# Peptides against a protein of PDB entry 6RGO, part 233

Target 1, 392 residues: chain A of PDB entry 6RGO
Amino acid sequence: MALKLLGFNQDATCFSVISSNKGVTIYNCDPFGKCFELEKSTSNDEELDFLVEMLFSTSLIAVVDKTIGASKRKKLKIVNTKRKATICELTFPHEIMDVIMNRKIICVVLKSDQIFVYDISCMKLLRTIDVRGEKLKSTSKFRNSEAVGDIGVRVSLSTDNNSILCYSSYSKSDKENAPLNDIVVFDALKCIQINVLPAVHQSNIVCIACSPDGMLMATASEKGTIIRVFKTIDTENDEPILVNEFRRGSRPSRISEMKFNHDNTLLACVGESDTIHIFALPVTTTEADANEDDTLQQSSHSLSSSINGLQYISKGLANRFGKIIVSKIPTQSQQRHVAYIKIPENAKYRIGFPKDTTNTIHICGEDGNYLVYSIPRNEVGPCTLVKSNTFD

## One batch from the design tools (peptide; made by RFdiffusion4, then SolubleMPNN)

Design b2_p19_4_s1 (from b2_p19_4, 6 letters changed)
Fold by OpenDDE base, seed 1:
Structure b2_p19_4_s1 (fold): chain B 392 residues (1-392), chain A 19 residues (1-19)
Amino acid sequence: as target 1 above (392 residues)
Amino acid sequence: MEEKLKEFKELLEEEEKEL
């Protein structure tokens, strides 16, 4: 059967899929099994398309039926899965492109490059963010939407209650063809802009991941060769702090998803390549607990290569293309993956990190495989398969 | 409106009850 992956929930306890014959199915990861099914509203052999966002392991889901007619593609349903009932329905002026939530906030991304921010507890609209801004509304002839259909506003939300929203924005260049290569960091609860990271890539941003605590953000462009990790809130001399620059590969390949693990020690990425890449983040030891005396001389050759070298902002190459404000980390200091998973060619996979096991990753494929891998700690290498299940 | 707010509250508190 043709499966389409919708992804994991925030804590990787569940994942959702579209089955061409059944509609939406939600699987529990442990114990593995079906926990919810949303039946097709229509008997037609039409290609099913849905958005489904879960609130952790709760009975609360957000659903958008994208299959049939322009009216349904503009409707968000909040469903109680236990009652099998729609508790709220919202209609938007444009097609819904994405939905993301936590315990406080639900964000709805529209094809119009608008983000609607709601208080989830009452479905009150807190803010509408117009990413195009007022000035660009007048001159944007619809870029012939056929060829550019895949490049829209990207969003990621912290899973914590701080509700840090990261979204891609258009560069302030007066060019009608400005790339979506800026990032805005937004407090979704207070409805304030916290930070702006200008020109974080040369091309459009196609993937964003916020850390669970909202303190870190990962970004990837259409090239998918370099992943950049920034601090979200903290700045140095009013400039964005680049924490890491990772090299996924030398060949261009789209990244479809990135995730941080629960403790911000790992970043995983998946996409069109035959490989899931896992990168290690430097543990920022907060200096606070350095007091206890235990002299255990374990010569952990911590590859803490002192990233003290970030000071050399080489002023030099102001080439005529917009100032990439982000100083390139020297190509020699670009970190590679510490672990990887090989996946079937042309199979779409999604990734999730469980909360309780920082060195475990959950993956699911449109091939009907749900797989649990252990991530190596002490060596660069393949992940070890721990558990496998199949779904249809 | 109140019944919907009650149902939202119950759903948002589901994981806090299973811990």
Scores: peptide ipSAE 0.349, ipTM 0.831, DockQ to the pose 0.501; fails the geometry check
Fold by OpenDDE base, seed 3:
Structure b2_p19_4_s1 (fold): chain B 392 residues (1-392), chain A 19 residues (1-19)
Amino acid sequence: as target 1 above (392 residues)
Amino acid sequence: MEEKLKEFKELLEEEEKEL
């Protein structure tokens, strides 16, 4: 059967799939089983395509039927899974590309590079963000609407109630073909822009992940070779907003999904490669528990390793190009994965981190495998398979 | 409208079912 993966919910308690014969099925992870099914509305042999976003383990889902006709692709349905009933239907001016939610906010991304932000409790529109319109106010040249290639606006939302929205934006460069390589950090509740990270990659951003608490954000470009992790808020202490730079690989490969675990200690990525990569984040020790005692005088051997390669771009050009926040991290300081999972080359996988176990990862494949892995703590190596189930 | 708002509230207040 042809399966398409829709992904895990926010806490990885459920995952959603499209089955060509059945429609949308939601599976519970533990105990493993079907918890909801949305039947196929049409007897036609048309390839099914849906967006489904589930709100945690609740009976609330957002559904977009992308299978049939341009009109359905513009409709968002809010469905109660217990009643199998549509509570709300919204129609948009353009095709829906993505839907993300938490307990406070729904964000709807359109093919027009617009983001509609709603209060979930009443489905009231709080904000329309026009990523193109913001560019057009800065750069006088209309891009022809037809050159909407596979690269649209990417979004991620914090799973907490702070509702930090991160989205890709067009660089302010006078180039007609400015890439989607800026990041905007937005408070979705207050409808305020918190931060702007210019030129975080050289090419378009194709994947974004926000941490559950909204304090961190990960980004990957079309190359998918480097993942960057940033603080979402600029700290008063002039601390570098770039926390980490990870190397996934040397070969270009598209990253389709990234996720933080619940304590911000791990970042996982999946995509077109045969490998899920898991990276360790530095624990931001809040300085609170610096008890006085251990004066271990470990001798400062001055490894004066010759940092010869920093071409000082002279101070004079820095005033015209806004703060280049992304200092070139030396290629030698690029951290590798701490753990990995091998997956079939031809199977798309999705990832989720359960809340209760920070060293466990859930994965599901279009091959019909649901797998639970344990992440090694003290060594760099493969994850250990703990549980395996199959679905159709 | 009120019935829909009530249903939204009920769904948002659904605790994670311990299965």
Scores: peptide ipSAE 0.360, ipTM 0.845, DockQ to the pose 0.368
Fold by OpenDDE base, seed 4:
Structure b2_p19_4_s1 (fold): chain B 392 residues (1-392), chain A 19 residues (1-19)
Amino acid sequence: as target 1 above (392 residues)
Amino acid sequence: MEEKLKEFKELLEEEEKEL
């Protein structure tokens, strides 16, 4: 049967799939099994398309039926899986492209480049974010969606209660075809813009991941060769803080998903390549444990290694090209993966990090494989397969 | 409206039941 992956929930305890014959199925990861099925509304041989977002392991899901007609694609259903009942139905002016949630917030992304932010507790609209802004409303050229690949607003939400929303935005260029290469960091609860990261890539951003605590963000462009990690809130001299720059590969390949683990020590990425890449993040040692009095007077021979002059390219030419966040990280010092998983080239995979096991990754494929891998701690190499299950 | 708010509250207060 053709499977289409919807992905893992926030803590990787469940994953959702579309089965061409059954409709939507939600699987529990441990113990492995079906926990919910949503039957097809239609007997037609039409290709099923759904969005499903699950609230952790709760009975609350958000569902969008994208299978048939422009009307259903504009409807969000909040479903109680225990009752198999629709609690709430919302209708939007445009097609729903994405739905993300945590315990406080639901965000709905529309094909109009609008983000609707709701308080989940009452389904009250808190904010409508218009990413194009009012000035760009006049060119109603919906990019004919056939020729230019699925380039729209990308979003990621922190899984914590702080509800940090990161989204791609259009650069302030006078060009009719401004790229989606800015990032906005938004407090979804207070409905306040916290930060703006301008021109984080040269091309459109196609993938964003927010850390569970909302303190970090990873970004990838259409090229998918470089992943950048930024602080979301913190700035240095009103400039964005680039924490890491990772090289996924030398060949262009689309990244479809990125995830942080729950302690912000690892970033995983998956996409059109035969390889899931896992990168190590620098552990911010919180200074808490430095109280042990180990008086070892080892003589600080100040090897003043003269870090040779990075010539200050003169201030003058920087004004004309919008401040591309030129990685201060030389291309040669771009960190590679610390771990990897090989996957079939033609199978789409999704990734999730479980909360309680920071060195474990869950993956599922359109090939019907659910796999649990152990990530090596001290060595650069392949992940070890720990558990495997199949689904249909 | 109140019944829906009650049901939302019940679902949001669902502890992550280990299935």
Scores: peptide ipSAE 0.370, ipTM 0.848, DockQ to the pose 0.378
Fold by OpenDDE base, seed 2:
Structure b2_p19_4_s1 (fold): chain B 392 residues (1-392), chain A 19 residues (1-19)
Amino acid sequence: as target 1 above (392 residues)
Amino acid sequence: MEEKLKEFKELLEEEEKEL
């Protein structure tokens, strides 16, 4: 049967899949099993396509039927999974491309490059962000959305209540084909722009991840060779703070998903490559822990010594043309993965970090595998398989 | 409208079920 992965929820307690014969199934991770099923409403042998976003392990899901020929691609349904009932239905002017949520807000991304921000508690529209309209203030002609099928606005939302929304925006370049290579950081609750990170990649951004707390953001371009991690809110001299630059690989390969773990110590990425990569982030010691005793410092130094060299290359060459060239971290200081998982070639996988264990990663594949891996702490190497389940 | 708001509130106040 053809499976299509929809992904994990925010805490990786559940994942959603489309089964060609059944419709949408939500699986619980522990204990492993089906917790919800949305039956196929159509008898047609049409390839099912859905967006499903689950609010943690609650009975609230957002559903969009994206099946070809379906007039429903513009409809968001909020469903109570316990009641198997639609509690809210919204219709949009354009096709829904993405839906993200937390306990406070729902963001709906349209094919028009609009982001609709709702208060989840009442489904009141808080803001419409027009990513193209922001570009129209710059002389740049519209990209007809029809011609560039795979490059749209990307979004990520903090899973916390601060509701930090990161989205890709069009660069202010006078080129007709300005790339989606800027990032906007937005407070979705207050409906204010907090920060703008210009030209974070040379090409369109195709993947964004916000940290659970909204303090960090990871970005990848169409090349998928370099991942950049920025602070979302903090700036140095009104310039974006680049925390890390990771090298996934030398060969171009699309990254489909990235996620931070719950303590912001790890960043995982998955995509078209045979490898899930896990990168270590520098632990920002908050000044509070500086008061405990000198004695235990010796063992943690080995991994930190490679990080200390990254502190001071914030000298962005502000070239005379007002383009913040994100100071390319010298290729020699580009960090590699600390851990990896080998996956089948051309298998689509999704990733999730459980909240309870900082060194565990959940993965699921369109091959019907749900796998739990332990991440090595002290060495660079493969992750260890801890649990495996199959689904259909 | 009130019933829908009540149901939204109940769903948002659902504790993350430890299944």
Scores: peptide ipSAE 0.360, ipTM 0.844, DockQ to the pose 0.460

Design b2_p19_4_s2 (from b2_p19_4, 7 letters changed)
Fold by OpenDDE base, seed 2:
Structure b2_p19_4_s2 (fold): chain B 392 residues (1-392), chain A 19 residues (1-19)
Amino acid sequence: as target 1 above (392 residues)
Amino acid sequence: SEKKLEEFKKLLEEEEKEL
């Protein structure tokens, strides 16, 4: 059967799939099993396409039926899974491309490069963000991006109540083909832009991950060779703080998803490659807990000694056009993965980090595998398979 | 409707209950 992965929820307690025969199925991770099924509304052998965003392990889901007819692709349904009932329906002027949520906010991304920000508690529209801005409205013939269906506004939302929204934006280049290579950081609750990271990649950004607390953001371009991690809010001399630059690989390969773990110590990425990569982030020891246990300091020093060589070369070469060229971390300072998982070639996988275990990663594949891996802490190497389940 | 708002509140106040 053709499975299509919709992904994990915010805490990796559940994942969603489309089964060609059944419709949308949500699985619980532990105990492993089906927790919800949305039956196929159509008897036709049409390829099912849905967006499903689940609010943690709650009975609240957002659903967009993209399978049939331009009218359904513009409709967001909020469903109570326990009641199997639509509690809210919203209709948008354009096709819905993405839906993200937390306990406070729903963001709806449209094919028009608009982001609609809602207060989830009442479904009140707080903000419409027009990513194209005023200038591009005149010349935007809808790119017949029918053929390049893959380049659009990317978004990520913090899973916390601060509701930090990171989104890709068009660079201020007067070129008709401005890349989506800027990032905007937005307080979704206050509806305020808090930061702008210009030209974080040379090409369009195709993947963004916000940390659970909203303090970090990871970005990848169409090349998927380099992942950059930035501070979202903090700036140094009004310049963006590049925390890490990771090298996924030497060969171009699209990254489809990235996620931080709950303590911001790990970043995982998955995509078209045969490998899930896991990168270690520097633990910012806040000075406060420096008091007690002397013994754990020795193991952290060995990882920190390689990190202390990150001279923050904050030499933002302000190029003649006022674009902060993100200082290329010298290729020698580009960190590799600390861990990896081999996956089948051409299998699409999704990733999630559970809250309770900082060294565990959940993955699921369109091959029908749900896998739990342990991440090695003391060595660079493969993750260890801890649990496996199959789904249909 | 008030009933829908109450249903939203209840869904958002649903703690992460283990299913």
Scores: peptide ipSAE 0.312, ipTM 0.835, DockQ to the pose 0.460
Fold by OpenDDE base, seed 5:
Structure b2_p19_4_s2 (fold): chain B 392 residues (1-392), chain A 19 residues (1-19)
Amino acid sequence: as target 1 above (392 residues)
Amino acid sequence: SEKKLEEFKKLLEEEEKEL
């Protein structure tokens, strides 16, 4: 059967798939089982395509039918899975490209490079962000939509209530072909731009991940060789703080998804390669926990190899035109993965981190495998398979 | 409608059910 993966929910308690014969199916991860099915509305052997965004393990889902006709591709349905009923339907001027949500906000990304931000509690439109319109104000000609193939605005939203939205924007370049290589950090609740990270890659950004708390953001370009991690809100001397630069590989390969774990200690990436890569992040001590006097004896000789990750303040080399380019971290300072998972060649996989087990990763494949891996803590190596299930 | 808003509130207040 042809399966298409839609992805995990925010906490990796559920994942969604499209089955050619059944339609949209949602699986629970533990205990493993089918928890919801949306029946196929058409008897035709048409290739099914959907967007499905879940709200954790709740009965609320957002659904876009991408299969049939330009009108359905412009419709967002909010569905109660217990009732199998549409609660809300919104129609957009353009095709929906992505939908992301948390307990406060829904963001809808259109093919027009517009982001519609909604208060989920009432489905009130809070903001329309026009990424192209911002470009027009900056003297750069509209790219005709036809020449922008698979390259659109990318978004990620924090899973917390702070609702930090990160999105790709067009660099201020006098060139007709300005890349989508800036990042904007946006408070989706207050509708305020917090930060702008200019030229974080040399080419278009194709993947973004926000941390659950919204404090970190990972980015990858079309090359997918380098992943950069930035602070979202904090700046140093009005410059973006580059926390990490990771090397996925030497060969170009598209990254389709990245995820942080719930404590911001790990970043995973998946894409067209035969390997899921897991990177270690420095433990950011949040300054807040310094006040509780709990005298518990620090006797655990954790060989925290203090990799004094030199905070390479990537001094933005002002190029010859005064543009801040994120200075390339020297190749010697580029970190490799600490763990990996081998997956079948050309198999599409999705990734999720469960909340309660920060050293566990959930993965699912279009091959019908749901797999749980343990991530090694003290060594660089393969993840260990803990649990496996199959779905259809 | 008020009924739809009340249904939205109930779904947003659904705790993550351990299934």
Scores: peptide ipSAE 0.295, ipTM 0.825, DockQ to the pose 0.453
Fold by OpenDDE base, seed 4:
Formats: sequence, C-alpha cells, structure tokens
Structure b2_p19_4_s2 (fold): chain B 392 residues (1-392), chain A 19 residues (1-19)
Amino acid sequence: as target 1 above (392 residues)
Amino acid sequence: SEKKLEEFKKLLEEEEKEL
C-alpha cells in the first residue's frame, strides 16, 4: 500500500500517516499501536492527501482534507479523536499549505503566503501575517504556482508556551524574483515581530526548525548543503547571532525536515538523501550551577577534525546594509555530523525527538518502518537501532 | 457556540493534568 508520512507530534509520542486504503492513521510510539483512525470520505481511488497536526498526546487534532478539489483544501477541521467529532471548522480564502500548533497557538499557512495565527483556547484570530504584503508593492506577480509547487513560506513554532514563530520571508531586493531567504522571528502570543534575519541563505529557504524553547532556529536552503543555526531573540549590535554552521554534504540534496532535541544539544536533519544527519550543538552553560567547586577538568578535546574540505568561500550573510557578514565561523570550521542513520534512498522519512531521552531519536518511513535509535555521545559514528516496529 | 468552546477548554485542561 502507498504510505505518505505526515510526521511526529511535538514530543515524538505519536506519528501520523496516510494509508491509501484506510485514510489517516495515528500511531502511538510506546506502547506501539494505532491510537486513532480517520476513514476515507470517498470510495474513489483518488490519491489521498491530508494535513494532520496533533496537539502532543491529546485527543485534539487539526485536519485538512486535500484529496478532493479546491473547496476542501481551504477547510481546517479541529477534531476530538476520542469523540470522532468535529469541534470547529474554519474556511480560508486560499489552499492550506501547513498547520502547526502548541498548547497556546495554531498557525495556518496558506498558498497566498499568509499566516493566520489563532489562540487555540477560543479559536480567535490574533493576527494575519501577509508575507507578500510586507514585500514592497512592486511585483504583485504571483509566482505562477504551477512550475515550482515546492517553494512557499516555511514556518516553525516553539513547542513551549512562549510560542516563538519563525517564518521565511521575501528579501527586500528590487528583483522581480526575490528569494524567500529572510527569516522573521515573531512572538505569536503578543503578535509582535521580535527579530529579522536577512539573507540567511543565497537561495530560497525550504526548511526551518525552531528549538522547543524558541531560543534557537535552524535553516536550510533548496541546496541543502549547509545548515545554519541562529539565536532567535538575541542580537549582537543589532546583527543576527550565528551559533553554528553545519555541512550536511557537498552534493545538493533537499532537506525535508529538521528538529532539535528537547535540551538543544542535538539537531537532526532528513530529506532526499540516504542519510539522516545528527549534529551536536554547543551546550549553553546556564550560569546557575557555578557554585559547586568540583574541579573536573572537562578536557574539551576539541575534536578539531581538520577536514581539509575545499575552501568554499562562504559568501557571508548579507547584513541589513548589503554587507557580507563573513560568518565568524570559518568555512573550514563547518562542523560535520556527530552521528548518522542510513535510510533507503527511495523512502521518505520523518524524525522526532522524545522528551525524556535526549540521546534517542524516533524515525518513521513510507516503507512502513518505525525505528528508535540511540545516538552516540562521545564518538562520531552510526546510531544504534534499539527498537523497531512495522505499520501499514 | 459556547458548548464548542467548553469542549476546547476541556481538551486543553486534560493535557495540563496528564503532564
């Protein structure tokens, strides 16, 4: 049967799939099993397409049926899975492209490059963000959405109650085809723009991940060779703080998903390549535990693996003044993965980090595999398979 | 409707009790 992966929930306790024969199925990760099934509305052999966003392990899901015609693609249903009942239905002016949520906020991304921000507690609209309207009025040319169906506004939301929303925006370049290579950081609760990171890549941003606490953001372009990690809120002299620059590979390959673990020590990425890459982040020592005297010489063995990789001159970040911010991270210091998982080249995978086990990753594939891996702490190498289950 | 709003509140309160 053809499976289509929707992804993991916020804490990787559940994942959602589309089965061509059954409709939407939600699986629990531990104990492994079906927890919800949404049957097909039609007996037709039409290719099923859905968006499903789950609120953690709750009975609250957001569902968009994209299978049939332009009308259903504009409808968001909030469903109580225990009751199998629609609590709320919202209709949008344009096709829904993405839905993300936490305990406070639902964000709905439209094909019009609009983001609708709702208070989840009452489904009240807090803000409509018009990513095109924030672009100077010059080129109202709708990208003829026929040719490049994959390039739109990308969003990520913190899983905490701070509700930090990161989204891709159009560069202020006078060029008719300005790329989606700016990032806006937005307080979704207060409806305030906190920060703008200009030109974080040379090409369109196709993947964004916000950390659970909203303090970090990872970005990847359509090239998928470099991942950049920024602070979301903090700035240095009104300039964005680049924390990390990771090299996924030398060959272009699309990144479909990135996630931080719950303590911001790891960043995972997955996409069209045969490899899930896991990168180590610098532990921000919170100054709190400075009191206990224990002189354990953390031999920071800086594994400066001097990979003599080609000096790709990092054309630095264009600052707000068109200056190339030469990344303070030398291109030679582009960190590689600390861990990896090999996956089938033809199977799409999704990733999730469980809350309670910071060195564990959950993955699921369109091949019907749900896999749990242990991430090595002290060595660069493959992850170890701990648990496997199959689904259909 | 008020009844739908109370159902939303209840689902959000159930999550806060299970954590």
Scores: peptide ipSAE 0.296, ipTM 0.817, DockQ to the pose 0.682
Fold by OpenDDE base, seed 1:
Structure b2_p19_4_s2 (fold): chain B 392 residues (1-392), chain A 19 residues (1-19)
Amino acid sequence: as target 1 above (392 residues)
Amino acid sequence: SEKKLEEFKKLLEEEEKEL
């Protein structure tokens, strides 16, 4: 059967899929099994398309039926899965492109490059962010961006209660074709802009991940060769702090998803390549608890290459052509993956990190495989398969 | 409606009660 993956929930306890014959199915990861099914609204052999966002392991889901007609694509339904009932319905002026949530906030991304921020507790609109409107203050021409396919505003939300929202924005360049290569960091609760990271890539940003605590963000461009990790809130001399620069590969390949683990020690990425890559983040030792016991200097030469080089993204010389060149970290300092998983070339996969086991990763494929891998910490190598299940 | 608000509150509290 043709499966389409919708992804994992925030804690990787569940994942959602579209089955061509059944509709939306949500699987529990442990014990493995179907926990919810949303039947098709129509008996037609139409290709099913849905957005589903689940709130952790709760009975709350957000659903958008994208299968039939422009009207349904503008409707967000909040569903109680235990009651199989719609508790709230919202209609938007434009097609819904993405929905993300945590315990405090729902963000709805529209095809108009608008982000609607809601208080989840009451479904009150807190803010409409108009990502185009900030650009239009300089350039009056509505670009008929009819032909710009998969390039839209990307978003990621912290899973904590701080509700740090990271989104892609258009560079302030007077060029009508300004890329979506800026990042805005936004407090979704207070509805304030915290930070702006200008020109974090040379091309459009296609993937963003926020850490669970909202302190870190990862970005990838259309090239998908370099992943950059930044601090979200902290700045140094009013400049963005680049924590890491990772090399996924030498060949261009789209990254579809990135995730941090719950302790911010790992970043995973998946996409159109045959490989899930897992990168190690430097543990920021908070200097606080350096007090107690002396003894076991087991010199595990952990290849913590202390890249003590906080490379300031110095304001790259504004070349006469307004290109903010993000200072290339020397290609020699680009870290590679510490672990990997091989996946079928033609199968889309999604990734999730469970809370309780920071050295494991959950993956699911449109091939009908749900797989749990152990991540090696002491060596660079393949992940070990721990559990496998199949779904239809 | 108040009933919908109460249902939202219950759903948001589900995971806090299972821990």
Scores: peptide ipSAE 0.311, ipTM 0.824, DockQ to the pose 0.564

